Peptides against a protein of PDB entry 6PSE. Designs and how they scored, part 2

Target 1, 78 residues: chain A of PDB entry 6PSE
Amino acid sequence: PSEEEEYARLVMEAQPEWLRAEVKRLSHELAETTREKIQAAEYGLAVLEEKHQLKLQFEELEVDYEAIRSEMEQLKEA

## One batch from the design tools (peptide; aimed at target 1 V47)

Design b2_p20_3_s2 (made by RFdiffusion4, then SolubleMPNN; from b2_p20_3, 7 letters changed)
Fold by OpenDDE base, seed 5:
Structure b2_p20_3_s2 (fold): chain B 78 residues (1-78), chain C 78 residues (1-78), chain A 20 residues (1-20)
Amino acid sequence: as target 1 above (78 residues)
Amino acid sequence: as target 1 above (78 residues)
Amino acid sequence: SAAERLIEELREEARRREEE
């Protein structure tokens, strides 16, 4: 039997006291896992924003670099 | 009474059939939330890797920019 | 929140993958 089938059997045969304890356990784990999910999402968004800011800085530097490169190329050709 | 206190009372007074259904519900929600947490974490890691690659590209461009800037400054001072 | 929106997007992507 799979662990899932064994667990299902346990739940079916369980006394109310065990079931109440299991509800409490699962509720706690769900709350914790939900918090962790939110934290992971917030982290991902923060990194995404950092990446976006870095991309803007990179693009600005590319513009400045091309300007200097072009000026220097013109000076060398003169 | 807080929603938490009301829920706790419900669990205490619940019949076994309700408790089994609640265990099933919570188990399902926990499984889904766990999957979502993992997905959020994987997304965050992917974005982090992209940011890292972009940072490397930015640093390479900074080196090239400073090299050209320095060369051009030397040419202007001569 | 922005985090809640991202979580919802992830849920939508997950649903799409289950339908494939």
Scores: peptide ipSAE 0.095, ipTM 0.789, DockQ to the pose 0.816
OpenDDE base, seeds 1, 2, 3, 4: peptide ipSAE 0.093, 0.093, 0.083, 0.094; ipTM 0.788, 0.790, 0.786, 0.791; seeds 1, 2 fail the geometry check

## One batch from the design tools (peptide; made by RFdiffusion4, then SolubleMPNN; aimed at target 1 E42 L45, target 1 (a further copy) E36 V47; its pose is not in this set)

Design b2_p23_2_s2
Fold by OpenDDE base, seed 5:
Structure b2_p23_2_s2 (fold): chain B 78 residues (1-78), chain C 78 residues (1-78), chain A 23 residues (1-23)
Amino acid sequence: as target 1 above (78 residues)
Amino acid sequence: as target 1 above (78 residues)
Amino acid sequence: MEEERRRAEELLEEFKRRYEESQ
């Protein structure tokens, strides 16, 4: 029997006191897991913004680098 | 009365049939929320890795840029 | 509790969307 099947049987055979306790437990775990999900998403969004800013800086530097490289190459070939 | 207080009263006064249904509901929501949390964490890690790689590339380009800039500046000053 | 879950779901979807757009 799978854990899910055993758990299902437990729920079906459980007394109201156990069921209330289980509702409380699950509610608590759900709340905690929800908070953790929020934290992960918020952190991810922050990192995305940081990466975006870094990407902009990188692209700007690439443009500047290519400009200087091209200028220097032209001077060397002259 | 807060939502939590109303819910607590509902749980205390509920029949076993409702309690079993609520356990099932909460279990399902917990499973879904857990999967979503894991997914958020995985995405966050991916973004971090991408940012890290970009940072390395940026630093490498910065070194190359400064080298070329310095060389060209020296040539212009000669 | 339900509102918080909803907000969490919205935030997660926003993160997923922005991540996919950033690729």
Scores: peptide ipSAE 0.421, ipTM 0.860, DockQ to the pose 0.893
OpenDDE base, seeds 1, 2, 3, 4: peptide ipSAE 0.419, 0.420, 0.421, 0.419; ipTM 0.860, 0.860, 0.860, 0.860

Design b2_p23_5_s3
Fold by OpenDDE base, seed 4:
Structure b2_p23_5_s3 (fold): chain B 78 residues (1-78), chain C 78 residues (1-78), chain A 23 residues (1-23)
Amino acid sequence: as target 1 above (78 residues)
Amino acid sequence: as target 1 above (78 residues)
Amino acid sequence: MPSDEEIRAFFEAILEEARKAAE
């Protein structure tokens, strides 16, 4: 039997004391996992924003670079 | 009493049938939340990687830009 | 790979769910 099937059997045959402990354990794990999920989402949004700002800066620099490059090229051709 | 305290009391007074159902519910929610957490982390890492690549490109462009800017400035001073 | 917009939406959905749960 799979671990899942064995766990299911355990739950079915468990005494109230074990079940209460399991509820407590699962509740705790759920709370922790939920916090981690939220934190991951918050962090992800922050990184997205940073990436966006960086992209804007990059594009601005590209414009400036091409302007100077073009000017330099024109001077060399003259 | 807080919702948490009330829930704790409910768990303490609950019959095995309710407890088994609660274990099942919590297990399901935990599994779902875990999947979402993992997905969030994966997306976050992907964005981080893209940001990193962009940063490298930006830094390379900055070097190139400063080189041309400096050369241009030197030419103007001569 | 998902677009930035899709990723954003995913994160925002998580946070919105959390906000609702906290209310």
Scores: peptide ipSAE 0.654, ipTM 0.881, DockQ to the pose 0.972
OpenDDE base, seeds 1, 2, 3, 5: peptide ipSAE 0.652, 0.653, 0.652, 0.653; ipTM 0.881, 0.881, 0.881, 0.881

## One batch from the design tools (peptide; aimed at target 1 A41, target 1 (a further copy) Q39 Y43)

Design b2_p24_2 (made by RFdiffusion4)
Pose (drawn by RFdiffusion4):
Structure b2_p24_2 (pose): chain A 78 residues (1-78), chain B 68 residues (1-68), chain P 24 residues (1-24)
Amino acid sequence: as target 1 above (78 residues)
Amino acid sequence: LVMEAQPEWLRAEVKRLSHELAETTREKIQAAEYGLAVLEEKHQLKLQFEELEVDYEAIRSEMEQLKE
Amino acid sequence: EEEEEKEENEELLKRILEEHEEEE
């Protein structure tokens, strides 16, 4: 029997004391995973923002580069 | 009376939590994999930004060298 | 398809934190 069918048998045939402990165990597991899930989403928003700021800083540098480059090309007529 | 024959509710709770835990895990993993992708994207962009900085310095110094 | 998957991931992050704020 696979671990899944063994567990299904345990839930449908175990005593209430065991069922209560499993409810309790899963409640802790869910609370912890919910905490991890939330931190992962916050981390995502933070790095998404960092990336956004870096993109703007990059496009700003592109403009400054073009301005200097444009003036140099004009000067090569001298 | 003996509504105490209620292992059926506990069994319903085990199943409910087991499913919620599974979906929460999927959402967590999915959220983590996306966070890693943004880090990879940011890394490529950081590399490109530092390249542009060097090129920018190269032609700021190449000009100014235009000196008369 | 890649843009759509990225938008869906971004919406998922927002939804998770929005639901968390509502629970507070």

Design b2_p24_3_s1 (made by RFdiffusion4, then SolubleMPNN; its pose is not in this set)
Fold by OpenDDE base, seed 3:
Structure b2_p24_3_s1 (fold): chain B 78 residues (1-78), chain C 78 residues (1-78), chain A 24 residues (1-24)
Amino acid sequence: as target 1 above (78 residues)
Amino acid sequence: as target 1 above (78 residues)
Amino acid sequence: SAAERAAAEALYQRFLEEYKKSLE
């Protein structure tokens, strides 16, 4: 028998006291898992914003670098 | 009365068939939320890696830029 | 399953640790 089938049997044969305790346990785990999911999403968004800002800075620096490189090359070839 | 208090009363007064249905509902929601947490964490790790690689590229470009800038400045002042 | 939840928790904790490290 699978764990799922065994758990289903437990739920079917359980007394109300056990069922109430199981509802409480599952509610608690759901709340915790939900908070963790939200936290992970928020952190992910923060990293995305940082990456975006870094990309903008990188692109600006790349433009400036190519400008100086080109000027230097022209001076060497003149 | 708060929603939490009302829910607690429902659980306390519920029949076994309602409790079993609630266990099933909560188990399903927990499974879904767990999968969503995994996805959020995996996505976050991916973005972190992308940001890290971009930072390394930026730092390398910054070193090269300063080298050329300094050389150009020396040539202009000579 | 309990095993899946444990694996999920481990992955989540790894992400949090790497995120914290990225801020240093």
Scores: peptide ipSAE 0.527, ipTM 0.872, DockQ to the pose 0.933
OpenDDE base, seeds 1, 2, 4, 5: peptide ipSAE 0.524, 0.522, 0.523, 0.525; ipTM 0.873, 0.872, 0.873, 0.873

Design b2_p24_4_s2 (made by RFdiffusion4, then SolubleMPNN; its pose is not in this set)
Fold by OpenDDE base, seed 5:
Structure b2_p24_4_s2 (fold): chain B 78 residues (1-78), chain C 78 residues (1-78), chain A 24 residues (1-24)
Amino acid sequence: as target 1 above (78 residues)
Amino acid sequence: as target 1 above (78 residues)
Amino acid sequence: AMEAEKERLVEELRRIVEEARAAE
């Protein structure tokens, strides 16, 4: 039998004391996992913002670079 | 009483049928929350990789920019 | 070019956060 089937049997045949303990365990894991999910999502958003800011900086630098490159070309040709 | 205390009482006084249903509910919620957590983490990782590549490109451009800036300064002073 | 993708990703992450917060 699969682990899932075995677990299902345990739940079906379990005494109230085991079931209460399992509810407590699952509640705890759910709370932790929920916190971790939020944290992961917030982290992802932060990274996205950082990437966006970096892209803006990159584009600004490209503009500045092209300006200087063009000016230099003019100076060299003069 | 707090919602937590009330829930705790429910669990303590619950019949096996309710407890089994609660285990099933919590298991389902845990599975879904876990999936969402993983998804968020994967998104964050992907963006991190993109950000890293962008940073490398930015740093390369900075080097080129400083080189041209320095050369330009030399040409203007000559 | 990545703006639309970024927006989609932001909305997905926001959804995940909001759903989690609502469940708390």
Scores: peptide ipSAE 0.112, ipTM 0.789, DockQ to the pose 0.562
OpenDDE base, seeds 1, 2, 3, 4: peptide ipSAE 0.109, 0.110, 0.109, 0.109; ipTM 0.787, 0.788, 0.788, 0.788

Design b2_p24_4_s4 (made by RFdiffusion4, then SolubleMPNN; its pose is not in this set)
Fold by OpenDDE base, seed 1:
Structure b2_p24_4_s4 (fold): chain B 78 residues (1-78), chain C 78 residues (1-78), chain A 24 residues (1-24)
Amino acid sequence: as target 1 above (78 residues)
Amino acid sequence: as target 1 above (78 residues)
Amino acid sequence: MEEEERERLERALREIVEEARARE
């Protein structure tokens, strides 16, 4: 039997005390996993904002660079 | 009583059939939440990598910009 | 393209956060 089938049998044959303990365990793990999911998503959003700010700075520098490059090219061609 | 205290009482007083159903419910929610957590983490990592690549490009452009700026300054002072 | 991708990712991450908070 698969581990899943074995677990299903354990749940079906389990005494109330085991079932209550399992509910408690699963509830705790669910709460923890939910918190971790939120944390991961919030971190991702923060990084996304940082990337956006960096992109804006990069685009500003590109404009300045192209301006100087163009001026330099004009000076060399003249 | 808080919802948590009420839930705790429900678990303590519940019949085995309810407990088995609750284990099944919690197991399902845990699996889904775990999948979503992993997905959030993967998205965050992707954005982090993109930010890192952008930072490298920005730093390279800064070097190139300073090189041209310096050359331009030398030409203007000469 | 990058802005559209950013917006899509932002929406996806926000949805994950909101869904998680709604389940709590």
Scores: peptide ipSAE 0.237, ipTM 0.821, DockQ to the pose 0.532
OpenDDE base, seeds 2, 3, 4, 5: peptide ipSAE 0.228, 0.227, 0.201, 0.213; ipTM 0.819, 0.819, 0.813, 0.815; seed 4 fails the geometry check

Design b2_p24_8_s1 (made by RFdiffusion4, then SolubleMPNN; its pose is not in this set)
Fold by OpenDDE base, seed 5:
Structure b2_p24_8_s1 (fold): chain B 78 residues (1-78), chain C 78 residues (1-78), chain A 24 residues (1-24)
Amino acid sequence: as target 1 above (78 residues)
Amino acid sequence: as target 1 above (78 residues)
Amino acid sequence: MEAERKEKEQLLRDILAEAEAAAA
């Protein structure tokens, strides 16, 4: 039997005291996992914004670089 | 009374059938929340790696840009 | 790249919104 099947059997055969304790445990774990999910999402959004700003700076530098490269190439070939 | 206090009272007074259903509900929500947390973490990590690669490319371009800028400045001032 | 970024951003925002609603 899988751990899930064994757990399901345990829940079906459990006394009310165990069930109440399990509800408390699961509620606590859910609250913690929810907080961690929020933190992960917030962090991801922050990194996305940083990457976006960096991309804009990179694209601006590419434009400036190509402008200078082209100007210098023209000066050398003239 | 707060919703949390009311919920706590409900758990204390609940029949085994309700408690088993609540364990099932909480287990399901925990599994879903955990999956979403992992997904958020994976996306955050992917973006962080992309940002890192972009930063390296940006720094390389800065070096190349400054080299060309300096060379062109020397050619103009000579 | 921008399309992928926006897709990831929207997903993270959706996860965040759902989590905040669940935590309330």
Scores: peptide ipSAE 0.262, ipTM 0.825, DockQ to the pose 0.464
OpenDDE base, seeds 1, 2, 3, 4: peptide ipSAE 0.240, 0.261, 0.261, 0.261; ipTM 0.818, 0.825, 0.825, 0.826

## One batch from the design tools (peptide; made by RFdiffusion4, then SolubleMPNN; aimed at target 1 Q39 Y43; its pose is not in this set)

Design b2_p25_1_s4
Fold by OpenDDE base, seed 2:
Structure b2_p25_1_s4 (fold): chain B 78 residues (1-78), chain C 78 residues (1-78), chain A 25 residues (1-25)
Amino acid sequence: as target 1 above (78 residues)
Amino acid sequence: as target 1 above (78 residues)
Amino acid sequence: MEEIKKEFEEALKKMEEEEREKEEE
């Protein structure tokens, strides 16, 4: 039997005391997992913002680089 | 009474049938939330990798920019 | 990037909705 089937049987045959304990366990795990999900999402957003700022800086540097390259090329051709 | 206290009382006073249903509900929510957490983590990792690659590109461009700037400054001082 | 951003925003929104639903109960 799959672990899922065994667990399902356990739940069906369980006494109220076990079921209450399981509800408590699952509630706790759900709360923790929920918090971790939120944290992961918040962290992901922060990294996206940082990446966006870095991209803007990179694009600005590319413009400056091309300006200097063009100026230098003009100086070398004269 | 806080919702938590009311829920705790409900769990304590609940019949086995309600408890089994609650275990099923919580198990389902935990599974879904866990999946969502993992997905968020995977996306976050992908963004981090992209940010890292962008940083490397930025650093390379910065080196090239400084090289050209230095060369041009030398040409202007001759 | 926009797609990933939306996924993170949706994840957060879903959590906010779940919290709101809990507050309404």
Scores: peptide ipSAE 0.170, ipTM 0.785, DockQ to the pose 0.122
OpenDDE base, seeds 1, 3, 4, 5: peptide ipSAE 0.167, 0.170, 0.169, 0.171; ipTM 0.783, 0.786, 0.783, 0.784; seeds 1, 3, 5 fail the geometry check

Design b2_p25_2_s4
Fold by OpenDDE base, seed 4:
Structure b2_p25_2_s4 (fold): chain B 78 residues (1-78), chain C 78 residues (1-78), chain A 25 residues (1-25)
Amino acid sequence: as target 1 above (78 residues)
Amino acid sequence: as target 1 above (78 residues)
Amino acid sequence: SLREEFERALAEMRRRAEAAERAAR
């Protein structure tokens, strides 16, 4: 039988004490997994902010680069 | 009583049928939350990769900028 | 924006997490 089928059988045949323990276990795992999900989202948001700042710096450098390029071009044409 | 205390009491007083239903509910929520966690992690990773690519582009532009800057400086000194 | 989506999702997740933590004891 599949693990899922075995688990289903276990749940169906389990005594209340086991079921209560399983509820507790699952509740904790759910809470933990939820926290981990949040942490992942928070991390992603932080990285997104870093990327945004980097993009601003990149765009600034592009402007500076084009300025020098243009000046250089003018200087060479003169 | 707190919601936690009420829930604890409910679990303690519940019949096996309710407990089995609760296990099923929690299992479903855990599975869903796990999928969401994975998705959040994947999104975070994607953003990280985008940031990394942007960083590489930025560094490349810095090199090009410094090259032109240096050339310009030499030209002005001559 | 992607940021706004993350922020909305995060806010929702936090509410759920708080509820889950209370229930988990």
Scores: peptide ipSAE 0.176, ipTM 0.812, DockQ to the pose 0.115
OpenDDE base, seeds 1, 2, 3, 5: peptide ipSAE 0.146, 0.153, 0.137, 0.149; ipTM 0.799, 0.800, 0.797, 0.800; seed 1 fails the geometry check

Design b2_p25_8_s1
Fold by OpenDDE base, seed 3:
Structure b2_p25_8_s1 (fold): chain B 78 residues (1-78), chain C 78 residues (1-78), chain A 25 residues (1-25)
Amino acid sequence: as target 1 above (78 residues)
Amino acid sequence: as target 1 above (78 residues)
Amino acid sequence: SLPSDEEIREFFEEILEEEEEEEEE
């Protein structure tokens, strides 16, 4: 049986005391996992924003660079 | 009572059928939340790498730009 | 304040490592 099927059988045959303990365990794990998920999402968004700002700066520099490069090339060819 | 204390009391007074249903619910939510957490971490790492590569490209362009700028400035001052 | 990129990386890596350990158990 899959671990999921075995676990499902265990839950079906379990006594109330075990079930209460399991609810408590799962509730705790869910709370922790939820906190970590939220934090991961927040960090991911922050990094995305930083990358976006860097991209804008890069594109601005690229435009300035091409302008100077073109001017320099014209001077060398004249 | 805090929502947590109220929930804890509910679990303590709950019948086995409710407890089994709650275990199933929590297990499902935990699995989904875990998947979402993992996905967030994977995407976060990918974005960090992209940002790092962009930073390297930016720094390279900055060096090249400063070189051309300096050469151009020297030509204009001569 | 936002953590450094290295601290953020470590945070994400820890999440992935924890899940790999749970899948192996």
Scores: peptide ipSAE 0.584, ipTM 0.868, DockQ to the pose 0.971
OpenDDE base, seeds 1, 2, 4, 5: peptide ipSAE 0.583, 0.583, 0.584, 0.583; ipTM 0.867, 0.868, 0.867, 0.868

## One batch from the design tools (peptide; aimed at target 1 A41 G44)

Design b2_p26_2 (made by RFdiffusion4)
Pose (drawn by RFdiffusion4):
Structure b2_p26_2 (pose): chain A 78 residues (1-78), chain B 68 residues (1-68), chain P 26 residues (1-26)
Amino acid sequence: as target 1 above (78 residues)
Amino acid sequence: LVMEAQPEWLRAEVKRLSHELAETTREKIQAAEYGLAVLEEKHQLKLQFEELEVDYEAIRSEMEQLKE
Amino acid sequence: SEREEFFEELIETGQEQLEELEEYLS
């Protein structure tokens, strides 16, 4: 029997004391995972924002580069 | 009276939590894998930005060298 | 973006679910 069918049998045939403990155990597991899920989403928003700021800082540098480059090309007529 | 024959509710609760835990895990993993992708994207962009900085300095110094 | 909205949704629904779970475990 696989671990899944063994567990299914345990839930449908175990005593209430065991069922109560499993409810309790899963409640802790769910609370912790919900906490991890939330932190992962926050981490995502933070790095998404960092990336956004970096993109703007990059495009700003592109403009400054083009301005100098444009002036140099003009100067090569001298 | 003996509504105490209620292992059926506990069994319903085990199943409910087991499913919620599974979806929460998928969401967590999915969220983590997305976070890693953004880090990879930011890394490529940071590398490109530092390249542009060097090139920018290269032609700020090459000009200014235009000195008369 | 869609990814940003996805993270905002996880935070919103997750905070509500975590509050209920913390109350239940108390």

Design b2_p26_4 (made by RFdiffusion4)
Pose (drawn by RFdiffusion4):
Structure b2_p26_4 (pose): chain A 78 residues (1-78), chain B 68 residues (1-68), chain P 26 residues (1-26)
Amino acid sequence: as target 1 above (78 residues)
Amino acid sequence: LVMEAQPEWLRAEVKRLSHELAETTREKIQAAEYGLAVLEEKHQLKLQFEELEVDYEAIRSEMEQLKE
Amino acid sequence: SWTEEYFEARRLAEEKKAMVEELLAE
């Protein structure tokens, strides 16, 4: 029997004391995973923002580069 | 009376939590894999930005060298 | 089944555990 069918048998045939403990165990597991899920989403928003700021800083540097480059090309007529 | 024949509710709770835990885990993993992708994207962009900085300095100094 | 989904999620969580821990430690 696979671990799945063994567990299914355990839930449908175990005593209430065991069922209560499993409810309790899963409640802790869910609370912890919900905490981890939330932190992972926050981490995503943070790095998404960092990336956004870096993109703007990059496009700003592109403009400053073009301005100098444009002036140099003009000067090569001298 | 004996509504105490209620292992059926506990069994319903075990199944409800087991499902919620599974979906929460998928959401968590999915959220983590997206976070890693953004880090990889940011890394490529940081490398490109530092390249542009060097090139920018290269032609700021090459000009100004235009000196008369 | 509901048990396959629950144990698949546990296996997957275990596989991804070190990755998720390292990511959240940042």

Design b2_p26_6_s2 (made by RFdiffusion4, then SolubleMPNN; its pose is not in this set)
Fold by OpenDDE base, seed 1:
Structure b2_p26_6_s2 (fold): chain B 78 residues (1-78), chain C 78 residues (1-78), chain A 26 residues (1-26)
Amino acid sequence: as target 1 above (78 residues)
Amino acid sequence: as target 1 above (78 residues)
Amino acid sequence: SEREELERMIREGRQLLEELLRLAKE
């Protein structure tokens, strides 16, 4: 039998002790997966904030660069 | 009793029909939470790549800015 | 690194999801 057929049979025919163990296993995996989901989301938010700050710095540098570039170009053309 | 204690009691005293339903519920929630974790992680990687590309652009602009700044400073000091 | 951790989460998550979906197949 396939693993899914065997698993389905276990769920349907198992004694309460096996079912309780399975509930415990699934609850544990759910708790861990939920924690990791939250962690991944927090990582994404942190990187997003860093990217936003970097973008602001980049835009500020662009303004300063264009100011100096323009001044330098004027001096070269004079 | 705490919600955790109440749930533990429910699992310990539950009939097989309830336990099978709980296995089904937990399996479904685990699948959904797993999908959400994957999505959160994929989003985090995408933002990380965007930040990396922005950082490379910023560093390139910094090099160009320092070159012009240095040249301008030399002209002012002369 | 953060990148490696996220990549791990994706790989392990996909593996778990495939297993769950396989076992839930009717």
Scores: peptide ipSAE 0.517, ipTM 0.872, DockQ to the pose 0.101
OpenDDE base, seeds 2, 3, 4, 5: peptide ipSAE 0.517, 0.513, 0.517, 0.514; ipTM 0.873, 0.871, 0.872, 0.872; seeds 4, 5 fail the geometry check

## One batch from the design tools (peptide; made by RFdiffusion4, then SolubleMPNN; aimed at target 1 E42; its pose is not in this set)

Design b2_p27_3_s2
Fold by OpenDDE base, seed 2:
Structure b2_p27_3_s2 (fold): chain B 78 residues (1-78), chain C 78 residues (1-78), chain A 27 residues (1-27)
Amino acid sequence: as target 1 above (78 residues)
Amino acid sequence: as target 1 above (78 residues)
Amino acid sequence: SLFDEVEKRELSEEEKEEVEKLLEEVK
């Protein structure tokens, strides 16, 4: 039987004491997983903001680069 | 009584049928939260990779910019 | 988007607090 089937059987045959303990266990795991989810989201947001700032810097440098490139091209053609 | 106290009482006084249903509910929520955590992590990783690629592009442009700047400076001083 | 995750985070934090409260009571 699959792990899922075995677990299902365990739940179905379990005494109330085990079930209460399982509720506690699952509640704990849910809380931890929720915390981890939030942390992952916050990390992703931070990286996204950093990426955005870098994008702005890149775009500014592109403008400056094209300006110098154009000026140099004009000087070389004169 | 607080929601917590009411829930605690419910868990302690619940019949096995309710407890099994609660295990099922919590298992479902845990599965969903786990999926969301993974999705958040995957998104964060994707953004991080994009940021890294952008950083490389930025550094390449900086090198090119400094090269042109230096060349132009030399031409202007000659 | 991850910006939408901010809304989810707020809800998740509330849910987390609720779960943690429940966990304390069942201890």
Scores: peptide ipSAE 0.067, ipTM 0.767, DockQ to the pose 0.072
OpenDDE base, seeds 1, 3, 4, 5: peptide ipSAE 0.063, 0.079, 0.052, 0.066; ipTM 0.765, 0.771, 0.764, 0.767; seeds 1, 3 fail the geometry check

Design b2_p27_3_s3
Fold by OpenDDE base, seed 1:
Structure b2_p27_3_s3 (fold): chain B 78 residues (1-78), chain C 78 residues (1-78), chain A 27 residues (1-27)
Amino acid sequence: as target 1 above (78 residues)
Amino acid sequence: as target 1 above (78 residues)
Amino acid sequence: SLFDEVEKRELSEEEKKRVEELLKEVE
């Protein structure tokens, strides 16, 4: 029998005291996991924002580079 | 009474059938939340990798830009 | 300041480690 099936049997055969304890355990784990999920999402968002700022800087540098490249080309050909 | 206190009372006064249903509900939500946490972490990693590649491209462009800038400065001052 | 991005790269590696740690905790 799988662990899932064994757990299902435990739940089915459990006394109210065990069930209340299990509800408490699961509630605690759910709260912790939810907090961790939010933290992971916030971290991902922070990295995404940093990436966006970097992209803006990159695009600005591209514009400046093309401006100088074009000017340099004109100077060398004149 | 807070929602937490009301929930605590429900758990304390609950029959085994309700408790088993609550264990099932919490187990399901925990599994889903865990999956979502993993997905958030994986997404964060993917964005970090993209940011790293963008950084490499940015640094390469900076080198090229400084080379042209320096050459341009020398041409204008000579 | 354009080449002062070494610090940013080091921070990025630390960020990667954080994500890897998160993955290890949940998988």
Scores: peptide ipSAE 0.079, ipTM 0.770, DockQ to the pose 0.102
OpenDDE base, seeds 2, 3, 4, 5: peptide ipSAE 0.127, 0.085, 0.114, 0.068; ipTM 0.784, 0.771, 0.780, 0.770; seeds 2, 3, 4 fail the geometry check

